# Designs tried in a protein design run: peptides against a protein of PDB entry 4CIC. Part 11

Target 1, 148 residues: chain A of PDB entry 4CIC
Amino acid sequence: KVSTKGHYGVQAMFDLAQHFGEGPVSLKSIAERQGLSEPYLEQLIAVLRKAGLVKSVRGAQGGYILAREPRDIKVGDIIRVLEGPIAPVESVSQDDPEHSLKFDFSVTKSVWEKVKKSIEEVLDSITLADMLKDAEEAQMAQGYMYYI
Target 2, 147 residues: chain B of PDB entry 4CIC
Amino acid sequence: KVSTKGHYGVQAMFDLAQHFGEGPVSLKSIAERQGLSEPYLEQLIAVLRKAGLVKSVRGAQGGYILAREPRDIKVGDIIRVLEGPIAPVESVSQDDPEHSLKFDFSVTKSVWEKVKKSIEEVLDSITLADMLKDAEEAQMAQGYMYY

## One batch from the design tools (peptide; aimed at target 1 K1 E83)

Design b1_p10_8_s1 (made by RFdiffusion4, then SolubleMPNN; from b1_p10_8, 7 letters changed)
Fold by OpenDDE base, seed 3:
Structure b1_p10_8_s1 (fold): chain B 148 residues (1-148), chain C 147 residues (1-147), chain A 10 residues (1-10)
Amino acid sequence: as target 1 above (148 residues)
Amino acid sequence: as target 2 above (147 residues)
Amino acid sequence: KSALTLVDDP
């Protein structure tokens, strides 16, 4: 599962993508538009900023912007920053030393590696620009349904 | 993530697949071979049995068998039985009614749906028979490295 | 609750 952190992180980054080129966006405005608590968003933005996905702009009209164009930010990049490496299975904590029968679960491990690869391929195939396009298409489709 | 439950469930089912056609296997023997606690394995097997993936055989040489051939059991079937539907994101509990701004996160939701579909396709493409074949190939490759 | 998560919840 993408954690709530990853989910909200993608939402916040998508909000910043929607405002890309319009200047800095306040955390308050992102929180309001995305239904996020401002304190929680501050934590997410701090991580994203440290990773170089977001920039802080100072001043009276200060806030945050994407550090790169929406096309240059993959969903996979956001998830890796917020959640770390994509892991389809919980690492069985090696910490119980006694029953560490190194059963070479190589076959079962290969199943999870295939799942991991598939997830990575999907998340790395989707950019914030792709999400913007999908949003525009959805808005257009809704507009047409009101005229029918 | 596949939970420990899903992971160990696939291991236990794979062990039963390796012994398919040899008769019933004891939980103890599965636990020993797979490095699982017997009590934990009992819980897994109970769920798998209830779902019709495993059969219990009674008697002195009793135990468990796969209820179907290894080729007829997908990894996805095992995971769905043990963990339920594959959900790539936690369902944000709708339970906080006040801030249920129905933000139609349709776009972000679509990302997770694509991930879900991808996981399902992978897990439904792998059978226990495929895993058996992979194990045989790995064993053969090891055998050739020793010669 | 679906147990398939993409990341380890710490």
Scores: peptide ipSAE 0.120, ipTM 0.822, DockQ to the pose 0.200; fails the geometry check
OpenDDE base, seeds 1, 2, 4, 5: peptide ipSAE 0.036, 0.035, 0.035, 0.025; ipTM 0.799, 0.803, 0.803, 0.800; seeds 1, 2, 4, 5 fail the geometry check

Design b1_p10_8_s2 (made by RFdiffusion4, then SolubleMPNN; from b1_p10_8, 7 letters changed)
Fold by OpenDDE base, seed 5:
Structure b1_p10_8_s2 (fold): chain B 148 residues (1-148), chain C 147 residues (1-147), chain A 10 residues (1-10)
Amino acid sequence: as target 1 above (148 residues)
Amino acid sequence: as target 2 above (147 residues)
Amino acid sequence: KSALTLTDDP
């Protein structure tokens, strides 16, 4: 499972993408729209800001914006920032000294490395711009169902 | 991450695959080779047996065997038995009634569904027979480095 | 219940 942190981080970043070009969005408004606690969102945004994915804007219309265009932010970038490297298996400590265990470990490790690579490829293939497009397409599809 | 349960389950099943055709393997011997606690392995094997991936053999040479050939057991089958469906995200309760939240939820859900599908495709593409082959190839490669 | 999680969330 993507952690709750990763999941909510992607939601918050997607909310910022939907408002990209409209100016700064308050954490309160993001929290309300995404069903997140504001304190939790503050922690997420702090990490995302430190990683250079989000910028804070100060002033009366202060808040947060994406630091890059939605097309330049991959879902994989968000996940790596919030959760670190994608690790499909807990690093079983390589410390098992017996040569046989190392070999079995090597084969099982290769399975998990294939899983990791596949996950990374998927997450790195999806940008916030792709998510925006998917949202628009879904909204249009819903609109057409109401007019029939 | 694959849970410790999934990871050790794959290791235990791979150990049984390495001994496939040699007769029943004791849980003790699997536990020793795989660095697992015997009580923990008993719990794993009980689940795997109930799912029909492992068979228990009774008698003086009693133990466990794969219930199917290594080629007929996918890593994905083992993981699904031990962990259930691959869920890349916790099911955020669909109960958020506001229509806007449902839409944003739908888009984010599609991302996780793509991840799920990708994981499933990988895990379903790898059999215990593939793992055996990879092990043999790795052993040969090590043997050639010592000469 | 630690289903195959992308991340270590408990």
Scores: peptide ipSAE 0.188, ipTM 0.830, DockQ to the pose 0.234; fails the geometry check
OpenDDE base, seeds 1, 2, 3, 4: peptide ipSAE 0.037, 0.130, 0.133, 0.102; ipTM 0.798, 0.831, 0.827, 0.820; seeds 1, 2, 3, 4 fail the geometry check

## One batch from the design tools (peptide; aimed at target 2 K1 S3 E83)

Design b1_p11_1 (made by RFdiffusion4)
Pose (drawn by RFdiffusion4):
Structure b1_p11_1 (pose): chain A 133 residues (1-84, 100-148), chain B 132 residues (1-84, 100-147), chain P 11 residues (1-11)
Amino acid sequence: KVSTKGHYGVQAMFDLAQHFGEGPVSLKSIAERQGLSEPYLEQLIAVLRKAGLVKSVRGAQGGYILAREPRDIKVGDIIRVLEGSLKFDFSVTKSVWEKVKKSIEEVLDSITLADMLKDAEEAQMAQGYMYYI
Amino acid sequence: KVSTKGHYGVQAMFDLAQHFGEGPVSLKSIAERQGLSEPYLEQLIAVLRKAGLVKSVRGAQGGYILAREPRDIKVGDIIRVLEGSLKFDFSVTKSVWEKVKKSIEEVLDSITLADMLKDAEEAQMAQGYMYY
Amino acid sequence: SGSVLEIVSGS
């Protein structure tokens, strides 16, 4: 199960990545395109801003823009920002879960927002039918 | 975060794997060794039994034992047993989560209870210090 | 029954 915060955090950062070249966009526009609740997004952006992942701009087309290029933002970075008598007995079971954790970390660190932009272009495109191999 | 059911399901199955050659053990003994609540364990075992992963034995010193050898039980098998107007718009974000899901499935399918038994022996051993 | 794993962990 993916948490609401992980899903919406990545969705919002990806929407900003899709508008990075064009410039700042409003939070309302992000919420509209992504189907997110604006109050929740406001809170999410506040953390991402403190983390240096997004920045606000005061322009007419003010609003929010990525603070780092998409190629320099791993999905794992976004997740890391959003997340927060005695004896020793080794648990092999816990070691299995550590392996699960490590593999997730590896996948999320292997994908950047730029990679997602490239995938978005390839997957949702249109072309003459002869070119589908 | 790992659910209580995944953690306790794997713990209980591994305890049975550690006692597979010796024979049946009581549920109370599993709960004691693993620090589990007996009511929760009983419910857990009932599902594992229905799935053919564990079997009850009448015996006298009877109890429960694995229904398949440890080498034939993947951790992923245990997890899979315990788990249960329109338009299309592709979500690249969801595709990321699909990749995460795939990697977890791959890790859990690559580890059997036999692998865990081997790891348990190697990690919790004692030996002359010169051999470290 | 739900998923065994929940990802992204709590704050």

Design b1_p11_1_s1 (made by RFdiffusion4, then SolubleMPNN; from b1_p11_1, 8 letters changed)
Fold by OpenDDE base, seed 5:
Formats: C-alpha cells, structure tokens, sequence
Structure b1_p11_1_s1 (fold): chain B 148 residues (1-148), chain C 147 residues (1-147), chain A 11 residues (1-11)
C-alpha cells in the first residue's frame, strides 16, 4: 500500500494541477475538496515545497501552486519526495552479517528489486497531466451518460 | 514495502522449496536457516498451511513440506495468503459518501490500480521454482569466481 | 524511511 501520506500527497498535488494557471490555491480549499485535514495537508505541502514541487505565493490571494507544469511532475516524483526511495520490502537491516543467510537473502532481494522496478516504472509513467486527462475523459463519459 | 510478514513468508516458503523432495523440514531448522524467530514462523506456517500452500507431516520425522511443487507456487500466492489482496493504497475508508470527492477519488484510484496490477503481474510471474533456479545460478557464479 | 507499499493488512 502506498502510505496515507503518499496517497494524500498525490491527491493534493492533483488538486493543484486542476487549478494550474488559475493562480494560488489556499490549503483550506484543497483540504475541503480532497477531504483532508488542514494540519495534515500543511505537513505534506511543507515537504512538497521543500522538494520544489510546490511554490508558496504570498499575499491576500496567496496560497500554493505547482512549481512545474503538470506534465513535468510524475506520480513517482511525488511519492519519492513524501516517502523516500520506493522500497518493496522493509529493509530488513543488513546488520546480521555472519551466517549463510546471504545467499537466500540475495534471491529474495532479487524478487523485491523486480517489484520495486515495476512500481517505479508505473509511477514514473504517470504525470499529473495524464491524471488531468483521465479526469477529463471520465467527466465527458459521465456527461454522455446523462444525456442519453 | 512488502510487510515483514510477506518477506519472511517468502523466505520460509523458499526454504521449503530448497528441501522439496527431501521430506519434512522442522520449523526449527527453517527458523535457524532463515534467521526467523520460531514463534513467528509458527504463525506464518499456520496461515500458509490453512491456505493449502504447506502441509504438516506428523511423526518422528515430522515437519512441513510444500503442498504443491515449487513451480505451482507463485510469490503472489504467498503474499496474497499472508497479506490478503495486494492493495497499493491504504483503503481510505469509502465511508465518506457525501461530497464531490468521488471523482478525484476515481482518478487517484486509477493510479493505484495500475500500481496494484503491476505488482501483481510481477509477483505472479515469479514461482518458487524460478527462485530455486536463480539461487543455483548465483551459486554457480560464485563458484566460478573462486576458481 | 517511509515504506511506500504497505500490503493490505499492515495495520
């Protein structure tokens, strides 16, 4: 499972993508639209801002914007910023150096590395722009169902 | 991250695969070889047994064996048994029915479904037999480096 | 180091 942190981070970034070009969005408005607690969102946005994915705009119409175009932000970028490197298995601490466990460790490790690579490839293949497009297509499909 | 439970479950099942055809293996011996606590392994094996991936053999030479050939057990089968369905995101409880959240929920959900599918495909593409082969190849490669 | 993928059942 992507952590709640990663999940909500992607939601918040997607909300900012939906408003890209419309100016700064308040954290309150993002929190309300995405069903997030504002304090939790503040923590997420602070990390995302530090990583250069989000910019803070100051002033009366202040808030947050994407720091890059939606096409230039991968879901993988968001996840890496919030969660760190995609690790398929909890790093069982490499600290038990001694026994014959190294070999079995290597085989099981290879399984998890394959999983990691696959996840990375998927997450790096999806941009916020792709998500926007998917949203538009879904909205159009719903609209067509109401007109029939 | 695959949970510690999933990780150790795969290790335990791989140990049983390495001994497949040699007869029952004691939990103690698996625990020792895999660096697992025996009580924890007992819990894992109980679940794996209930799911029909492992069989218990009774008697003086009793222990556990794979219930199927290594080629017929996917890593994905082990993970599903131990962890349940692979979910890429914590199921944020669907319980907040009311607001406009449904649509954004759908798009983000699609991302996670893609991740899920990818994980499932990988885990379902790897059998215990594949792991045995990889182990043999790695052992041969190490042997050649020493000569 | 946040584990990205907790499998279902990691409470």
Amino acid sequence: as target 1 above (148 residues)
Amino acid sequence: as target 2 above (147 residues)
Amino acid sequence: AGSILTLPGDA
Scores: peptide ipSAE 0.080, ipTM 0.815, DockQ to the pose 0.180
OpenDDE base, seeds 1, 2, 3, 4: peptide ipSAE 0.075, 0.077, 0.086, 0.071; ipTM 0.810, 0.813, 0.810, 0.813; seeds 1, 2, 3, 4 fail the geometry check

Design b1_p11_1_s2 (made by RFdiffusion4, then SolubleMPNN; from b1_p11_1, 7 letters changed)
Fold by OpenDDE base, seed 5:
Structure b1_p11_1_s2 (fold): chain B 148 residues (1-148), chain C 147 residues (1-147), chain A 11 residues (1-11)
Amino acid sequence: as target 1 above (148 residues)
Amino acid sequence: as target 2 above (147 residues)
Amino acid sequence: SGSILTLPGDA
């Protein structure tokens, strides 16, 4: 499971993508639209800002913007920033050297590495621009269903 | 991350696969080989048994065996039994109907569904027989490096 | 340490 942090981080970044080019968006407005607590969102945005995915704009109409175009931000980038390296298994403490020596450990590790790679490939294949496109297509499809 | 439960469950099932055809294996021996606590393994095995992936054999040489051939047990089957349905995101309570109505929710959901599908495909593509083969190949490779 | 990809049932 992507953590709640990763999930909400992607939602917040997607909200910023939807408003990309419209100027700074307040955290309050993002929180309201995405159904997030503002304090929680502030923590997420702080991490995303530090990682250079989001910029803060100061002033009366201040807020946040994407630091890059939606096409240049992968879902994988957001997840890596918020969650760290995608690990398919709870890192059994790499510190247990005794487990690393077991042959069975190597085989099971390879399974989890395959899972990791697969997840990374999926998340790195999806940009915020792809999500925007999917959103537009979904809106158009809904609009057509109301006119029939 | 696969939970510790899923991880250890796959290890335990792989141990049983390595001994498949040799008769019942004691939980103690599995625990020792896999570096698992026996009480924890007992809980895992109970779930796996109830799901029909493992059988218990009674008697002095009793223990556990795989209920099916290693080729008929996917890693995905083990994970689904131990963890339930693979969910890529913490199920935000499906019970918040207000979140389900938001357009943004549908798009983000689709991302996680893609992740889920990818995980499922990987886990369903790997059997215990595949793991046995990988183990044999790794042992042979190590043996050749010593000569 | 929030593990990124918790499978269902990871508390």
Scores: peptide ipSAE 0.059, ipTM 0.813, DockQ to the pose 0.195; fails the geometry check
OpenDDE base, seeds 1, 2, 3, 4: peptide ipSAE 0.055, 0.055, 0.054, 0.057; ipTM 0.806, 0.809, 0.807, 0.811; seeds 1, 2, 3, 4 fail the geometry check

Design b1_p11_1_s3 (made by RFdiffusion4, then SolubleMPNN; from b1_p11_1, 9 letters changed)
Fold by OpenDDE base, seed 5:
Parts: structure tokens; sequence; C-alpha cells
Structure b1_p11_1_s3 (fold): chain B 148 residues (1-148), chain C 147 residues (1-147), chain A 11 residues (1-11)
């Protein structure tokens, strides 16, 4: 499961991508469009800004913009920033190094590493530009359904 | 992240796979070998038994066995039994149906569905027999390093 | 409802 943090972070970044080139977007407007708590969004944006995925613009039309073009931001980049490295298993602090049969640990670890790699590959294969394209295609498909 | 429940469930099932054909294994012995809490393992085994992945054997040499051959149990089967359907996102109860832009929701949902599908494909591609083979290969590789 | 695979950062 993607955390709520990752999910909402991707939504917020996608909202910023939809407005890319239109100037700064207020957190309030993002929160309203995406159905997010503004205080929660502020925390997410702070992390994303610190990681250099988002820029703050000051002024009367101040707000936030993507720091890079939508094509240059992978979903995986957003998730790694918000959640850290994709860990397949919660670090069960196997703090008890002594009794865990090291061997069984290695095999199960390899399963989770395969899962991790698969997730990373998927998330790194999707950009915000890909999401924008998917959105446009979905809008066109809806538009065609209203004309039939 | 696989939950602790999923992780330990796969470990327990793998332990049972390693002893498949040798007869019933006690929960105590699994717990000791896998470094698991016996009470926690009992809960996991109860779920796995109810799902038909594990069988309980009664008697002096009683315990648990795999209900199917290791080749017929996917890691995905174990995870689905313990954790339910692999959900890519926690069900954010978008209980507020009114204001969520349905459209943006659809695009983000599609991303998570792709992630889900990828996870399912990986987990469904790995059987307990594959894990046994990987363990044997790792043991042989270690054995060759000591000689 | 047990959350199966949390992506990293659910700490």
Amino acid sequence: as target 1 above (148 residues)
Amino acid sequence: as target 2 above (147 residues)
Amino acid sequence: EGDILTLPGDE
C-alpha cells in the first residue's frame, strides 16, 4: 500500500503539473481541488520543496510551482522523497542478530527485494507528464461519451 | 513495505516447506528456527489453516504441515490470505464523494493499480518451491566458499 | 483491515 502521505503527495504534485506554465498555485486551491487538508498539504509541500521538486513563489500571485517539468518528475521521485527508499518489508529490526537463521533470512529477503525492485520500476516508469497525458485521454473519452 | 504479518507468514510457510514430507512440525520448532513469537505464530497459523494453506495434524508427533505441495503455494497466496487483497493505496475512505475531482482520482488510481498489478505479478511468480530452490543454491554457494 | 504493502515512508 502506498501511504496516505505518498498518495496525497502524488495528487498534489499532479495538481501542480496540471497548472504547470500557468504560474504559481496556492496551497488552498490545491487542497480544495484534491480534497486535501490544507495543513496536511502544507507539510507535504514543505518536504517536496526541501527535496527540490516544488518551488515557492512569493508575491500577490504567490504559491507553488513544480521545480522541474512534469516529464522530469517520476512518481518514484515523489514517493522516495515523501516515504524514503522503497523498503519491501518494514525494517523488522532484527535486532536479535544471534538466533535468526541467517540462511532463511536471505531467501525471504530476496523475495522482498524482488517486490521492491518491481515497485521501483513501475513508479520510475511513470512521470507527471504521463499522468497528464492519461488525464487528457480520459477527458476526451468522457467528452465523446456525452456526444453519443 | 510488506507488513510484519506478511513477512512472518511467509517465513513460517517457508519453514513448513523446508520440512515438507518429513511430517508435522510443531509451532514451537518453527518459532525457534524463524525467531518468531510462538503466540504470534499461532495467530498466523490459525489464519493460514482457515484458508487451507496449512493443516493441523493431531497426535504425539502432532503439529502443522503444508496443505499443498510447495510448488502449489505462491507467495501471493500467502500474502492475500494474511493481508487480504493487495491494495496499492490504503483505502483512503474517500468518504467525501462530493468534492473529489473524479477525474484526478481516476489518474492517480490508475498509477496505484499499476503498482498493485506489478506486486501481484511478482508475488504470484514465486512459489515456496522456488524459495526452496533458492535456499539450496545459497547453501551450495556457501558450502563452496568453505571448501 | 491489514495494510499489506506499505510503500516506504509510512513511518
Scores: peptide ipSAE 0.042, ipTM 0.806, DockQ to the pose 0.615; fails the geometry check
OpenDDE base, seeds 1, 2, 3, 4: peptide ipSAE 0.037, 0.037, 0.037, 0.036; ipTM 0.800, 0.802, 0.801, 0.802; seeds 1, 2, 3, 4 fail the geometry check

Design b1_p11_1_s4 (made by RFdiffusion4, then SolubleMPNN; from b1_p11_1, 9 letters changed)
Fold by OpenDDE base, seed 5:
Structure b1_p11_1_s4 (fold): chain B 148 residues (1-148), chain C 147 residues (1-147), chain A 11 residues (1-11)
Amino acid sequence: as target 1 above (148 residues)
Amino acid sequence: as target 2 above (147 residues)
Amino acid sequence: EGDILYLPDDE
């Protein structure tokens, strides 16, 4: 499962992609459009910035921009930055060391590795540019429904 | 992410598959082999039984068996029974209705749907019989390393 | 450093 953090991170990055080339976007505006709390978004953006996916712009028109073109940012890149390596199984909270999944039967592990690989392949196949294109197509489809 | 419940459920079902045709297996023996707590396994088995993936056998040699052949049980079937529909995103705890992912931008949703579909396809492509075969191959490979 | 400073003179 993608965490809420990953989900919101993708939404925030997608918002920045929609405004790519228009200059810096304020966190407030992103938060409003994406239905995110501003404090939560600040935390996400801080991580994304540290990873070099986002840049901060200072000045009168300050805010954030994508550090790379939308075509050069995969959804997988965003998820890896926010969540770390895609783990197909929720890491049992490290808190109870005794119930560590000790019997990682090699076979069961292989199932989860296949799932992991599949998720990675999907997420690495989707760029922010692909998402932008999908959004445009969806808007056009809605526009055509009004003219009929 | 597959929950711990799903993970342990697959392990338990795989243990039952390894003993398929040998008769009923006790929960205790499964728990010992799979490193699971017996009480936790009882809960899992209850769900799996209710879903018709496992049968209980009563008597002196009582225990559990697979309700179907290993080839007729997909990993996806086990996961769906234990976790419900594969959700690619953790359902934000229903507890705060206000922060419901209200802006399900159709595009972001589509990304997660693609992930979901991919997971489902993988899990539905793997049967307990496939897992048994993989285990046998792994054992043979280990046996060859000793010679 | 991922910070871009816009200087006023770059028209």
Scores: peptide ipSAE 0.018, ipTM 0.776, DockQ to the pose 0.016
OpenDDE base, seeds 1, 2, 3, 4: peptide ipSAE 0.051, 0.017, 0.061, 0.017; ipTM 0.782, 0.772, 0.786, 0.773; seeds 1, 3 fail the geometry check

Design b1_p11_2 (made by RFdiffusion4)
Pose (drawn by RFdiffusion4):
Structure b1_p11_2 (pose): chain A 133 residues (1-84, 100-148), chain B 132 residues (1-84, 100-147), chain P 11 residues (1-11)
Amino acid sequence: KVSTKGHYGVQAMFDLAQHFGEGPVSLKSIAERQGLSEPYLEQLIAVLRKAGLVKSVRGAQGGYILAREPRDIKVGDIIRVLEGSLKFDFSVTKSVWEKVKKSIEEVLDSITLADMLKDAEEAQMAQGYMYYI
Amino acid sequence: KVSTKGHYGVQAMFDLAQHFGEGPVSLKSIAERQGLSEPYLEQLIAVLRKAGLVKSVRGAQGGYILAREPRDIKVGDIIRVLEGSLKFDFSVTKSVWEKVKKSIEEVLDSITLADMLKDAEEAQMAQGYMYY
Amino acid sequence: SDEYALEIATD
């Protein structure tokens, strides 16, 4: 199960990545395109801003823009920002979960927002039918 | 975050794997060794039994034992047993989570209870210090 | 159970 915060955090950062070249966009526009609740997004952006992943701009087309290029933002970075008598007995079971954790970390660190932008272009495109191999 | 059911399901199955050659053990003994609540364990075992992963034995010193050899039980098998207008718009974000799901499935399918038994032996051993 | 064994992106 993916948490609401992970899903919306990545969605919002990806929406900003899709508008990076064009410039700042309002939070309302992000919420509209992504189907997110504006109050929740406001809180999410506040953390991402403090983390240096997004920045606000005061322009007419003010609003929010990625603070780092998409190629320099791993999905794992976003997730890391949003996340927060005695004796020793080794648990092999816990070691299995550590391996699960490591694999997840590896996948999320292997994908950047730029990679997601490239995938978005390839997967949602249109073309003449003869070119589908 | 790992659910209580996944953690306790794997713990209980691994305890049974550690006692597979010796024979049946009581649920109370599993709960004691693993620090589990007996009521929760009983409910857990009932599902595992229905799935053919564990079997009850009448015996006298009877109890429960794995229904398949440890080498034939993947950790992923245990997890899978315990788990249960319109338009199209592709979500690249969801595709990321699909990749995460695939990698987890791969890790859990690559580890059997036999692998865990081998790891348990190697990690919790004692030996002359010169062999480290 | 109608639940997952793992939850991602949690504290």

Design b1_p11_2_s1 (made by RFdiffusion4, then SolubleMPNN; from b1_p11_2, 5 letters changed)
Fold by OpenDDE base, seed 5:
Structure b1_p11_2_s1 (fold): chain B 148 residues (1-148), chain C 147 residues (1-147), chain A 11 residues (1-11)
Amino acid sequence: as target 1 above (148 residues)
Amino acid sequence: as target 2 above (147 residues)
Amino acid sequence: FGESALELAVD
């Protein structure tokens, strides 16, 4: 499961991508458009900023911008920043090293590693630019449906 | 993240697969081998039994057995039974239908649907028989390292 | 409350 943090982080980053090149956007405007709590968004943006995915701009027209072009930000980058390493299984700290049959542990671990790799591949294959393109295509499809 | 429930469920089912054809195994023996709490395993097995993945055998040599051959049980089947539909995102019931820009919602949803599909494909590509084979290969590799 | 296995934090 992508946490609420990851989901809203991707939404916020996508909002910033939609406004890329238009200058800084306020957290308030992002929160309103994306249906996010402003305080929650502030926490997300703080993490994203620290990771260098977002920049803060000061001034009367201050706010936030993407630190990189939408094509240079993968969804996987956002998720890794917000969630850390994509772990398919919470490290159940099998802190009890003694009794776990090491062998069965290795096989089940391999299943989860395959899942992890698959998720990483998908998330690393999608950029914010890809999402922008998908959005444009969806808008055009809606526009055509209103003209028929 | 696979929940603890899904993780331990797959471990328990794999243990049953390792003993497939040897007759019923006790929950106690599974719990001991897999390092699981017996009460927790009982809950998992109850769900798996209800879903028809496991059968209970009564008697002095009673216990549990796989209801199907290991090749006919996908990891995805186990996860779906224990976790329900693989949802990459908790349905945040965006119960607030009014203000979510429907459009942005659709694009982000598509990302998560792609993730979901990928996970499903992986989990549906792995059977308990595949896991048994991987275990045998790992044992042979260890055996060769000791000789 | 059934803890769902693959919790990818997809909000």
Scores: peptide ipSAE 0.042, ipTM 0.787, DockQ to the pose 0.479; fails the geometry check
OpenDDE base, seeds 1, 2, 3, 4: peptide ipSAE 0.041, 0.040, 0.038, 0.041; ipTM 0.779, 0.787, 0.778, 0.785; seeds 1, 2, 3, 4 fail the geometry check

Design b1_p11_2_s2 (made by RFdiffusion4, then SolubleMPNN; from b1_p11_2, 6 letters changed)
Fold by OpenDDE base, seed 4:
Structure b1_p11_2_s2 (fold): chain B 148 residues (1-148), chain C 147 residues (1-147), chain A 11 residues (1-11)
Amino acid sequence: as target 1 above (148 residues)
Amino acid sequence: as target 2 above (147 residues)
Amino acid sequence: FGESAIELAVD
């Protein structure tokens, strides 16, 4: 389950990708288009900026841009920055000694490792450029349905 | 992220698979082997039983058995019973109107659908019988390293 | 051991 943080992070990055080459985008405009709170988006963008996926542009027309081309940013990169490594199983916090998953049974671990690998492969196969292309194709398909 | 419930549920089901054909297994014995609390395991087993993955056997040597052969139970079946449908994204509860994911942007949804499909394919490709085989192979490999 | 953040939340 991608957290809300990961979900919104991908949305925000996709918004920046849609405006790539058009100059800096304000957090307010991203928040409005993506239905996010501006304070929450500010936190996400701060993390993404620190990770080098987003750049801040200063000035009267300042804002944020992608630090790389959309083709050079994988969804997996965004998720890893925001969520850390993909964990298929909730790490039971070390702190509850009674439910210490002591028997991390090697076989069950292997199942979750397979799940992890599969998720990583999918997320690493999708770039922001792929998402842009999918959006364009979806818009064209909608346009054709209204004209029929 | 499979919840603790899903994780422990798979462990409990795997324990039952290891004892399949040997008769009923007590919850106590499963709990001890898998490092689970017996009350927690009882809750998991109740759900699994209701879903028809586990059967209760009554009597002095009563307990639980798999309701099907290990080859007929997918990990995906266990997870769906315990966790519901595999959701790649936490459904933002309908109740916070301000963070209503109003723009469930079709493109972002498609990403998560691809993730969901991938997870489902993996979990549905693994049976309890596959897990048993993997365990046997792992034990053999350990045995060969000590000689 | 970093908190593996992608919680595949099962509803």
Scores: peptide ipSAE 0.050, ipTM 0.799, DockQ to the pose 0.137; fails the geometry check
OpenDDE base, seeds 1, 2, 3, 5: peptide ipSAE 0.044, 0.042, 0.042, 0.044; ipTM 0.785, 0.790, 0.785, 0.796; seeds 1, 2, 3, 5 fail the geometry check

Design b1_p11_2_s3 (made by RFdiffusion4, then SolubleMPNN; from b1_p11_2, 5 letters changed)
Fold by OpenDDE base, seed 1:
Structure b1_p11_2_s3 (fold): chain B 148 residues (1-148), chain C 147 residues (1-147), chain A 11 residues (1-11)
Amino acid sequence: as target 1 above (148 residues)
Amino acid sequence: as target 2 above (147 residues)
Amino acid sequence: FGESALTLATD
């Protein structure tokens, strides 16, 4: 599962992508639109800013903008920033030294590595620009359904 | 992340696959080989048995066997049995009715659905037979490094 | 130890 942090981080970044080029967006407005608590969003944005995915704009009309174009931000980039490396399995805490029969779980590990790679490939194949396009297409499709 | 349950379930099933055709394997022996607690393994095996992936054999030489050939058991089957449907995101508990601004997270949802699909495809593409083959190849490769 | 965040959780 993508953590709540990753999930909401992608939502927040997507909101910023929708407003890209329109100037800075307030955290309050993002929170309201995305159904996020403002304090939680502040934490997310702080991490995203530190990672260079978001910029803060100062002033009366200050807020946040994407630090890069939507096409230059992958979903995978957002997830890695918020969640770290994708691990499909919990690292069993190596801390129980006694029964660490070093069973070479190499084969089972390889399964999880394949899963990891697949997830990474998917997340790295989707940009915020792709998400914007999908949203536009969905809106158009809905619009057509109302006119029929 | 695959839960510990899913992870150990795959290990246990793989152990049974390695012994497929040799007769029933005791839970104790599986636990020892796989570094699992026997009580935990009993719980896993109970679920796997109920799902028809494992059979119990009764008698003095009793134990467990795969219910199907290793080629007929996907890793995805094991995971689904132990963990249920693969969900790439935690379902935010719908229970907070008030702030459910039905923000149509359709686009973000689609991202996670793509992730789900990719995971399922991978897990459904790997059988216990594939894992056995990979293990054999790895052993051969190690053997060649010692020569 | 970076807890890798993508946990395959089951519903």
Scores: peptide ipSAE 0.069, ipTM 0.791, DockQ to the pose 0.140; fails the geometry check
OpenDDE base, seeds 2, 3, 4, 5: peptide ipSAE 0.039, 0.048, 0.058, 0.043; ipTM 0.783, 0.787, 0.793, 0.796; seeds 2, 3, 4, 5 fail the geometry check

